# Ledger of designs, part 36: peptides against a protein of PDB entry 7BDX

Target 1, 212 residues: chain A of PDB entry 7BDX
Amino acid sequence: EMGAAACTLLWGVSSSEEVVKAILGGDKALKFFSITGQTMESFVKSLDGDVQELDSDESQFVFALAGIVTNVAAIACGREFLVNSSRVLLDTILQLLGDLKPGQCTKLKVLMLMSLYNVSINLKGLKYISESPGFIPLLWWLLSDPDAEVCLHVLRLVQSVVLEPEVFSKSASEFRSSLPLQRILAMSKSRNPRLQTAAQELLEDLRTLEHN

## One batch from the design tools (peptide; aimed at target 1 S160)

Design b2_p15_3_s1 (made by RFdiffusion4, then SolubleMPNN; from b2_p15_3, 5 letters changed)
Fold by OpenDDE base, seed 3:
Structure b2_p15_3_s1 (fold): chain B 212 residues (1-212), chain C 212 residues (1-212), chain A 15 residues (1-15)
Amino acid sequence: as target 1 above (212 residues)
Amino acid sequence: as target 1 above (212 residues)
Amino acid sequence: SALPVPPPVRTLPRL
């Protein structure tokens, strides 16, 4: 209970760049982000196929942790810190996204995907996550989710890969051979306007790359 | 572990007035400060006469909580919140300070005394704590501590009472009848310069009150 | 032309 309350407050205030700088300016940042990964992993393992109790203190705690990571990754110095000093956390997030089934832990998946997207704003961050083993299969696994918000954030991450030639060139063959084009086309016709737009933009970006 | 790390970060950033305002602007503040009191009480009860493991995760957690309360109380809106909406927390801090033996939990006592001092900056806060049952005996109990930092923060709180005529007048008879003058005189000769100064100033303030 | 980097997402606590 107390941990969830503290993490929730910390998540709220971490929306400020100055607070992110203050978090990173202390000597406790490394330990915090290390334990964050472990705690998130323990939570996902504890689900053991059960439905997430979305309103549990444990769920609130893990959401707050994922939110803090996302807000840290929203700031340039925060991305630099994560990519330089907390790579295990990024690896954990990628692993957890792979271990979760379609429809499982939707809220947590969204937060983790938002964190990865924010990390991917840095070329170094995008390189790191895109060079992770199984990254391309993971994108398609996540895109198989029935949830529109999960799919939206996957498409945004895919777009970050596609728009960076230095990254895309390394995975272009695997990307083209495995691209779930029919799924993306279906999303481009979604009733969800955000999902529709993201899928349309990605399809345009892909067309541009095939003509260059 | 994770709770301690999160609370430690929250403590660090709570030194900012803007962060305190952000904490108090959310709907989670009441719950947070309620659970804070409960957690601090549980920790003190768990000691059961044993020596505090100063470097335990539990100790770090409770220190961070007490630090957050202190930083909130350092800001005018934070004092207003505590005195209006979290009186149970103030009562808990007073109780815990009474339950701890001389030399027990020195670090925690200092933090709790710092929080009470900050609350006492508001006339409403000072009134509330000084009108608490056993407040004057509690001051003398705490002043019996062998630790110079505990004694320093007690003397600062005593000075806040003495310097506020509207508060002091209500307790003046009990205060004069129970004042550990010899203890304060001993502190005015301390090798600790901060303790020495605080005791000297208090003795001067008391002399001024006897001549008016 | 490099597309403008989409603004980073900032999360707020959910009630």
Scores: peptide ipSAE 0.029, ipTM 0.792, DockQ to the pose 0.111
OpenDDE base, seeds 1, 2, 4, 5: peptide ipSAE 0.021, 0.025, 0.028, 0.028; ipTM 0.785, 0.773, 0.773, 0.774

Design b2_p15_3_s2 (made by RFdiffusion4, then SolubleMPNN; from b2_p15_3, 4 letters changed)
Fold by OpenDDE base, seed 4:
Structure b2_p15_3_s2 (fold): chain B 212 residues (1-212), chain C 212 residues (1-212), chain A 15 residues (1-15)
Amino acid sequence: as target 1 above (212 residues)
Amino acid sequence: as target 1 above (212 residues)
Amino acid sequence: SPLPVLPPLRTLPSL
């Protein structure tokens, strides 16, 4: 309980740029983000054995951790820190996104995807995550999720790849050969306006790249 | 480990006034400070059974909690919040200061005393804590501590009482009859300059009140 | 044309 409460408060205040700078300016940042990855991994591994209720203190704690990572990555120096000094955490997030089943831990998946999206705003971050083994298959695995918010944040991450020519050129062959076009087209007709728009924009960006 | 790391980061960033406002502006503040008191109480009660190493994750966690309370009380709205909405926490801090033996959990005692001192900057806070049962005996119990930093922060809290005529007048009889004058005089000759100065100032303030 | 820089995402604890 107390750990979850403290972590949730830290998550809330981490929406401030100055708080992120204070977190990173301390000598404890590296240790914190190392333990964060381990804690998130332990939580995901525990899901196969215990029906963890979504509202458990443990779930709230891990959501707060993922939220903190997201808010750190929202700041330029936070992205730099994660990509330079906490790559193991990024690797863990990518792994956990692969380990979670469709419909499993939706909130956690969304937060992890938001963190990766924020990291992808930095070219170095985008290079790092897109060059991770199995990245393209992972995107399509995640896009099979029934949750509209998961799919939305997958589409945003895919768009970050498509909008960066230096990164997209490296993956263009695999991307084109494996693209779940029918799934994206279905999303472009979604009743969820945000999902609909994101799918339409991605389809437009892909068409633009086919004409070049 | 992870809870202590998160709480320690929250402690560090709570030195900012804007972070304190963000903590208090959230709907979670009341719950957090309620659990804080319970967690601190559980820790102090556990000391009688387990030789808790001072460097344990649990100790670090509780120090961070006490540090957060201190930093909240450093801000005007934080003092108002504690005195209006978290009185049980203040009662718990007063109780725990009585339960701890001389030389036991020095860092925790210092942080708790700092929090009470910060609360005492508000007249309403000073009234509340000074009207708590056994407050004057508690001050003298704490002043028996061998640690110079504990004694320093006790003297500062005593000074807050002495410098507030409306509060001091209510306790003046008990205060004068129980004052450990020899102990304070010994502290005024301390090799610790901060302790020496605080004891000298208190003796001067007491002399001024005897002449009025 | 400058590629639309999508703004970074911030999160808050759900109420």
Scores: peptide ipSAE 0.214, ipTM 0.849, DockQ to the pose 0.121
OpenDDE base, seeds 1, 2, 3, 5: peptide ipSAE 0.186, 0.206, 0.197, 0.180; ipTM 0.848, 0.847, 0.848, 0.848

Design b2_p15_3_s3 (made by RFdiffusion4, then SolubleMPNN; from b2_p15_3, 5 letters changed)
Fold by OpenDDE base, seed 4:
Structure b2_p15_3_s3 (fold): chain B 212 residues (1-212), chain C 212 residues (1-212), chain A 15 residues (1-15)
Amino acid sequence: as target 1 above (212 residues)
Amino acid sequence: as target 1 above (212 residues)
Amino acid sequence: SPLPVLPPLRTLPRL
């Protein structure tokens, strides 16, 4: 309980850029993000047995950790820190997104995808995650999720790849050959307006790339 | 480990007034400080058996909690919050300071005394803690500690009482009858310059009150 | 035309 309460407060205050800078300016940041990855991994591995209630202290704790990573990645120096000093955490997040089944731990998936999206704002971060083994198959696996928010944040991450020519050129062959076009077209007709917009924008970006 | 890491980061960033305001501006502050008191109490109760190493994860966690309370009390709105909404935490801190033996958990005692000193900057806070049952005997019990930093922060808390006529007038009879004058005089000759100064200042303040 | 820079996402604990 106390750990979850402290971590939830840290998550809340990490919405400030100054707080993120303060977290990173200390000698504890490296250790914190290393243990964060291990803790998130342990939580996801525990799901194979006991269906941990979405509202458990442990779930709330891990959500707060993923929220902190997201808020750190929302800041330029935070992205730089994650890409330079916490690559193992990024690898862990990518692995956990692959390990989770469709519909499993939706809130955690959303937060992890938001963190990867924020990392993708930095060209160095986008290069790192897009060059990760199985990245393109992972995106399509995640796009099979029944949750609209999961799919939305996958589409945003895909868009970050598509909008960066230097990154997209490396993945272009695999991307074109594996693109779940029918799924994205279906999302462009979603009743969820954010999902609909994100799918339409991605389809427009893809059309632009086919004409260039 | 992860809880201690998160709480340590929260402690570090709580040095900012804006972070303290953000902690208090959320709906989680009341719960956090309630659980904080319970966690500190559980830790102190656990000391009757296993000599928890000063460097254990649990010790570091409780030190961070006491540090957060101190940093919250360093801000005017934080003092107001503690005195208005977290009185049970103040009662817990006073109780734990009585339960700990001389030389036991010095770092925790120092942080708890610093938090009470910060609360004492507010007249309402000073009234609340000084009107607590056994407050004057508690001060003298704490002044028996062999640690110079514990004694220093006790002297600062005593000085806050002495410098507030409205509060001191209520305790004046008990204070004068129980004052460990020889101990304070010995501290005024300490090799620790901060302890020496604090003891000298308190002796000067007491002399001023005897002439008025 | 410069590609639209999507703003970073911030998260808060759900109440």
Scores: peptide ipSAE 0.143, ipTM 0.812, DockQ to the pose 0.108
OpenDDE base, seeds 1, 2, 3, 5: peptide ipSAE 0.138, 0.136, 0.135, 0.135; ipTM 0.811, 0.812, 0.812, 0.811

Design b2_p15_3_s4 (made by RFdiffusion4, then SolubleMPNN; from b2_p15_3, 4 letters changed)
Fold by OpenDDE base, seed 4:
Structure b2_p15_3_s4 (fold): chain B 212 residues (1-212), chain C 212 residues (1-212), chain A 15 residues (1-15)
Amino acid sequence: as target 1 above (212 residues)
Amino acid sequence: as target 1 above (212 residues)
Amino acid sequence: APLPVLPPLRTLPSL
């Protein structure tokens, strides 16, 4: 209980840029993000045994951790910190997104995807995550999720790749050959307006790249 | 480990007034401070059984909690919040200061005393804590501590009472009859300059009140 | 024209 309460407060205040700077300016940031990755990994591994109630203190704690990572990555210095000093955490997030089944831990998947998206705003961050082994298959695995918010944040991350020519050119062959076009087309007809728009934009961006 | 790391980061950022406002502006503040009191109480009760290493994750966690309370009480709206909405936490801190033996959990005692001192900056806070049962005996119990920082923060809290005529007048008879004058005089000769100064100032303030 | 950089995402604890 207390750990989850403290971490949830830290998550709430981490929406401030000055709080993110204060977190990172301390000597404890590296240790915190190291333990964060381990804690998130332990939680995901525990899901195969115990039906962790989505509203458990443990779930709330892990959501808060993922939320903190997201909010750190929302700030330029936070992205730089993660990509320079906490790569193991990024690797862990990528791994955990692969380990989670469709429909499993939707909130956590969304938060992790948001963190990766924020990291991808920097070219160095985008390079790092897109060059991770199995990145393109992972995107398509995640896009198979029945949850509209998961799919939305996958599409946003895919768009970050497509909109960066230096990164997209390296993966363009694999991307084009494996693209779940029918799934994206189905999303462009979604009743969820955010998902619909994101899928339409991605389809337009892809068409633009086919004509160049 | 992770809870202590998160709470320690929250402690560090709580030194900002804007962070304190963000903590208190959320709907989670009441629950957090309720659990804080319970967690601190559980820790102090556990000291009678297990030799908790002072550097344990649990100790660091409780120190961070006490530090957060202190930093919240450093801000005017935080003092108002504690005195209006978290009185049980203040009662718990007063109780725990009585339960701890001289030389026991020095860091925790200092942080709790600092929180009470910060609360005492507001007349309403000072009234509340000074009207708590056994408050004057508690001050003298704490002043028996061999630790100079404990004694310093006790003297500062005593000074807050002495400098507020409305509060001091209510307790003046009990205060004068039980005052450990020889102990305060010994502190005024301390090799610790901060303790020496605080004891001298308190003796001067007491002399001023005897002449009025 | 450089494609509009999508703004960073911030999160808050859901109620």
Scores: peptide ipSAE 0.202, ipTM 0.846, DockQ to the pose 0.121
OpenDDE base, seeds 1, 2, 3, 5: peptide ipSAE 0.187, 0.181, 0.198, 0.190; ipTM 0.845, 0.845, 0.845, 0.844

Design b2_p15_4 (made by RFdiffusion4)
Pose (drawn by RFdiffusion4):
Structure b2_p15_4 (pose): chain A 212 residues (1-212), chain B 210 residues (1-210), chain P 15 residues (1-15)
Amino acid sequence: as target 1 above (212 residues)
Amino acid sequence: EMGAAACTLLWGVSSSEEVVKAILGGDKALKFFSITGQTMESFVKSLDGDVQELDSDESQFVFALAGIVTNVAAIACGREFLVNSSRVLLDTILQLLGDLKPGQCTKLKVLMLMSLYNVSINLKGLKYISESPGFIPLLWWLLSDPDAEVCLHVLRLVQSVVLEPEVFSKSASEFRSSLPLQRILAMSKSRNPRLQTAAQELLEDLRTLE
Amino acid sequence: AAIAALLAAIAAAAA
């Protein structure tokens, strides 16, 4: 209970750039981010499906962990630190997104997808994520999630890699072969404006790159 | 005059999340949200045989109080703090909405309805408001107000209550059937565009979940 | 500090 309370407080204060700089400056953050991935992996493996039932100081603990990772990656030196020091944590995040079934731990998936988007803002972070093993199959599969907030953060991540045609050119062929054009087109007609324009903007960029 | 000027200044700065977080600790030593409800209750009681005066120092004091409550509830930890600590203030807001006759204190009713909408974004806040005494009769009473802005913010709150699970096993199935569907339909053909669209949106949501 | 001062002034006015 005490462990989760401290992680929740750290999640609250981690929204500040001054606090994020102080976390990376203290010679204990490397250990914190290594054991963070282990705790997130342990939490996901411990779930035999079901849902989560807002596990008392268990779900709140991992949510605080994913929340901290997201708030750190939101700061320039935070996403820089993560791609240099905590590449194993990025591997764990990408692995846990594929390991989590659709509809299972939706809040955890959006926090993780938010952190991947933030790390992709860093040039090396974009290279590392896009060059990870089944990255493209993972994207199209996360789009098969019924939750609209998960679909929105997948489209935002896809738009981020698509916005760097150099990195996008390495993962060619499968971007044209396997892309769920129908699902992205359906998302461009959603009554939710943020999801609708995210898919509309991604479709504009996808059609423009195939011709230009 | 001085009290209202300081409250208006606080309403201006309360649009910042950093300021809202700073306000939530101050409620301990000075019961800011406890005495806010008393001041709002005292103001409405003082309008015995009369309606609003406006441009007054007293009118802008309570407007600033309701505006601050709204700006606090607009921040995630603000609406979380209100539903845990300031449940009495939420009771007072819900009570004063019912106590205020139609056409009386229109600006105050809109600001109060905006704060309830914001608190309803929090899961416990939604339960607390929807399970409050006389809540459905209050929605009907507020929709009989001639002012379009008040009707708009009632429909926005009703839409917030209609969306999300709320057990969904006839707990929310009866809430939808018990609404003034005729008045919502009349407001769907309204000449006020903002009101017309809110009633239209709410009607779509009522039909979608039927 | 400024917010505390404003809250003190509001509390004094309410009193």

Design b2_p15_4_s1 (made by RFdiffusion4, then SolubleMPNN; from b2_p15_4, 11 letters changed)
Fold by OpenDDE base, seed 2:
Structure b2_p15_4_s1 (fold): chain B 212 residues (1-212), chain C 212 residues (1-212), chain A 15 residues (1-15)
Amino acid sequence: as target 1 above (212 residues)
Amino acid sequence: as target 1 above (212 residues)
Amino acid sequence: DEIEKLLKIIHESMS
């Protein structure tokens, strides 16, 4: 309980750029983010046996960890830190997103996807994530999620790839051949306005790339 | 391990007034400080059986908790929060300081004493602490500690009481009758310059009060 | 570079 409470407070204050800088300026940052990845992985691996209540202290703890990673990635120096010094954590997040079933741990998926999106804000981060083995199949696996928020954040990450010609050109053939167009078209008709808008924008971006 | 790491980072960033305000502005502050007291108490109660290494993750966690309390108490709004809304935590700290033997958990004692000193910076906090049952005997118990840093922080807390006439007058008789004068005189001759200075200043303050 | 700037405007943070 106490660990989750402390981590939740740290998550809350990590929304500040100055707090992120303070976390990263300490000698403990590398160890902290290493243990973060291990803790998140251990939690996801434990889900197969015990129906951990989504509101458990352990779940809250892992959500706070993912939230901290997201907030670190929201800051320029935080992105640089993650891409340069915490690649194992990024690889872990990608792996965990693949290990989770559709509809499983939705809140954690959203936070992890938000963290990856934030890392993708700089070209080095986007290159690293998009060059990960199985990245494109992973996006489509995640897009099969029944949760609109998961799908929204997947579409945003796909958009980050599509909007960067240097990145998109490397995987354009695989992307075009495997694109779940019918699923994205269905999302563009969603009653969820955020999902609808994101799907529509992505479809427009894809059309622009096909005409060029 | 992860809980201790998160709490240690929270401790580090809580040195900022803005972070303290952020912690206290959240709806989680009351619960966090309630659990903090319980966690510290559980740790101290566990010491009788298992020689917990001072460098254990559990010890580091409790040190970080005490550090957070100290940093909160260093800020005006934090002192007001502790005195108005977290009195149970203050009572727990006073109890734990009594439960620990001389030379036992020195680092924790120092942090707890620093937190009490910070609370004593405002008159309401000083009144609350000094009116606690057994406060004066507790000070002398703590002053028997072989550690110079523990003794230093006890002397600083004693000085806070002595310098406030409204507080000192209530306990002046008990204070004068139980004062370990020989111990304080010995500290004024210490090779530790901080302890020496604090003991000398306290002796001067006491002399001034005897002549008035 | 311009796209990177646009993505910075819409970054996600949570408290």
Scores: peptide ipSAE 0.027, ipTM 0.786, DockQ to the pose 0.019
OpenDDE base, seeds 1, 3, 4, 5: peptide ipSAE 0.009, 0.017, 0.015, 0.020; ipTM 0.768, 0.783, 0.788, 0.771

Design b2_p15_4_s2 (made by RFdiffusion4, then SolubleMPNN; from b2_p15_4, 11 letters changed)
Fold by OpenDDE base, seed 5:
Structure b2_p15_4_s2 (fold): chain B 212 residues (1-212), chain C 212 residues (1-212), chain A 15 residues (1-15)
Amino acid sequence: as target 1 above (212 residues)
Amino acid sequence: as target 1 above (212 residues)
Amino acid sequence: SEIKKLLEIIMSSMS
């Protein structure tokens, strides 16, 4: 319980850029983010079947950890830190997103996807995650989730790839050949306005690329 | 391990006034500091005999907790919070300081004493802790510690009492009757310059009170 | 794209 409470407080204060700088300027950041990945992995591996996130200290703790990673990635120096010094954490996040079933651990998926999105703002970060083995199949796997919020953050991450010519050109053939176009079209008609907008924008971006 | 790491980071960033304000402005502060006291108590009760602080996750975790309390108490709104809304934590700290033997858990004692000193900067805080049952005997018990740093922080806390007439007058008879004068005199000759100075200053303050 | 510049900061109250 105490660990979860402390981590939750740390998450809350990590919404500040100055706090992120303080975390990263210390001598403990590397260890912390290494253990973070291990902890998240252990949590996901402890799930039996289609078990959802329980309202437990363990779940709250892992949510806070994912939130901290996201808040770090929201800062320029935080992105640099993650892509230079904590790549194993990024690998772990990608792996865990693949290990989870559709509808499983929805909130955690969202938080993890948000962290990857923040990393994708940096070209180096986007290059790193997009060059990860199985990245394109992973995007489509995640897009099969019934949860609109999961799908939203997947679409935003896909858009981040599509809008970067240097990244998209490397995977363009694979991307085009595996694109779940019908799924994205269905999302463009979603009652969720955020999902609807994201799907529509992505479709427009894809059309622009096909005409160029 | 992860809890200890998170708590350590939280301790580090809590050195900022803005972070303390953020912690206390949230809806989780009360719960956090309640659990903090419980955790510290559980740790101390788990010690067998004269066991010292082990270089363990548990020890590091408790140190970080004590550090957080100290940093909160270093801020005006933090002192107000502790004395108004977390008195049980202060009671716990006082109790734990009494439960520990001389030379036992030295670093924790120092951190806890530092927190009490910070609280003593506020007149309401000083009143609260000094009116706690057994406070004067506790000070002398702690002053029997062989560690110079423990003794230093005890002397500073004693000075805080002596320098506040409204507080000192209530306990003056008990204080004078039980004063370990010879021990304080010995400390005024310490090779530790901080301890030496603190003891000398306290002796001067006591002389001033006797002549008035 | 404006979306590409949108940084996501999460508050603990959202947990």
Scores: peptide ipSAE 0.132, ipTM 0.828, DockQ to the pose 0.025
OpenDDE base, seeds 1, 2, 3, 4: peptide ipSAE 0.068, 0.054, 0.031, 0.057; ipTM 0.831, 0.832, 0.810, 0.817; seed 1 fails the geometry check

Design b2_p15_4_s3 (made by RFdiffusion4, then SolubleMPNN; from b2_p15_4, 11 letters changed)
Fold by OpenDDE base, seed 2:
Structure b2_p15_4_s3 (fold): chain B 212 residues (1-212), chain C 212 residues (1-212), chain A 15 residues (1-15)
Amino acid sequence: as target 1 above (212 residues)
Amino acid sequence: as target 1 above (212 residues)
Amino acid sequence: SEIEELLKIIKESME
């Protein structure tokens, strides 16, 4: 319980750029983010056996960890740190997103997707994530989630790829051949205004790329 | 392990006044400090049975908790919070300082004494701590510690009491009758310059009070 | 091309 409480407070204060800099300026950052990945992986692996209540202290702890990673990735120096020094954590997040079933651990999925999106703000981060094995199939797997927030953040990440010609050109053939267009079109008609807008913008961006 | 790592990072960043304000401005502060007291108490109670290595993750976690309390108490709004809303935690710290044997858990003792000293910067905090049952005997118990840092921080807390006439007058009779003068005199001749100075200053303050 | 067919589907879906 105390670990979860402390981690939750750390998550809250890590919204500050100065706090992120303080975390990264310490000699403990590498170890912390290494253990973070292991802890999240251990939690996801434990879900197959024990129905852990979404409101459990363990769940709260893992949410806070994912939140910290997201907040670190929201800052330029934090992105630099993650891409240069914590690639294993990024690989773990990608793996966990693949290991979770549609509708499973929605809050964690959203936080992890937000972290990947934040990393993708930097070209180096976007290149690293998009070059990960199975990245495109993973996006479509995640887009099958019944949760609108998960789908929204997947679409945002897809948009990050589409808007970077250097990245998109490498995966353009696979992307076009596997694009779940009917699903994205259905999302563009969603009653959820955020999901609707994201799907419409992505469709417009795809249209622009195909006309050029 | 992860809890200790997160708590250690929180301790590090809590040296900032803005971070302390952020912790206290959240709805989770009361719960966090309640659990903090319970966690520290549980740790100290566990020492009687299992020789926990001072370098254990559990020890590191408790040190970080005590460090956070100390950093909160270093800020005016943090002192106000502790004295008004976390008195149980202060009582727990006083109890734990009494439960620990001389030479036992020196680092934790130092941090807890520092937190009490920081609380004593405010007259309201000093009054609360000094009016605690057994406070004066506790100071002398702690002053029997072979560790110079423990003794130093005890002397600083004693000095806080002596320098506040309103507080000192309430305990003056008990203080004078039980004062371990020979021990303090021995400390004034210590090879440790910080301990030496603190003991000398306290002796001068006591001399001034007796001549007035 | 597969791209032209996709574009056609997208265009038709936006009309």
Scores: peptide ipSAE 0.005, ipTM 0.688, DockQ to the pose 0.013
OpenDDE base, seeds 1, 3, 4, 5: peptide ipSAE 0.000, 0.000, 0.006, 0.000; ipTM 0.653, 0.676, 0.690, 0.692; seeds 1, 3, 4, 5 fail the geometry check

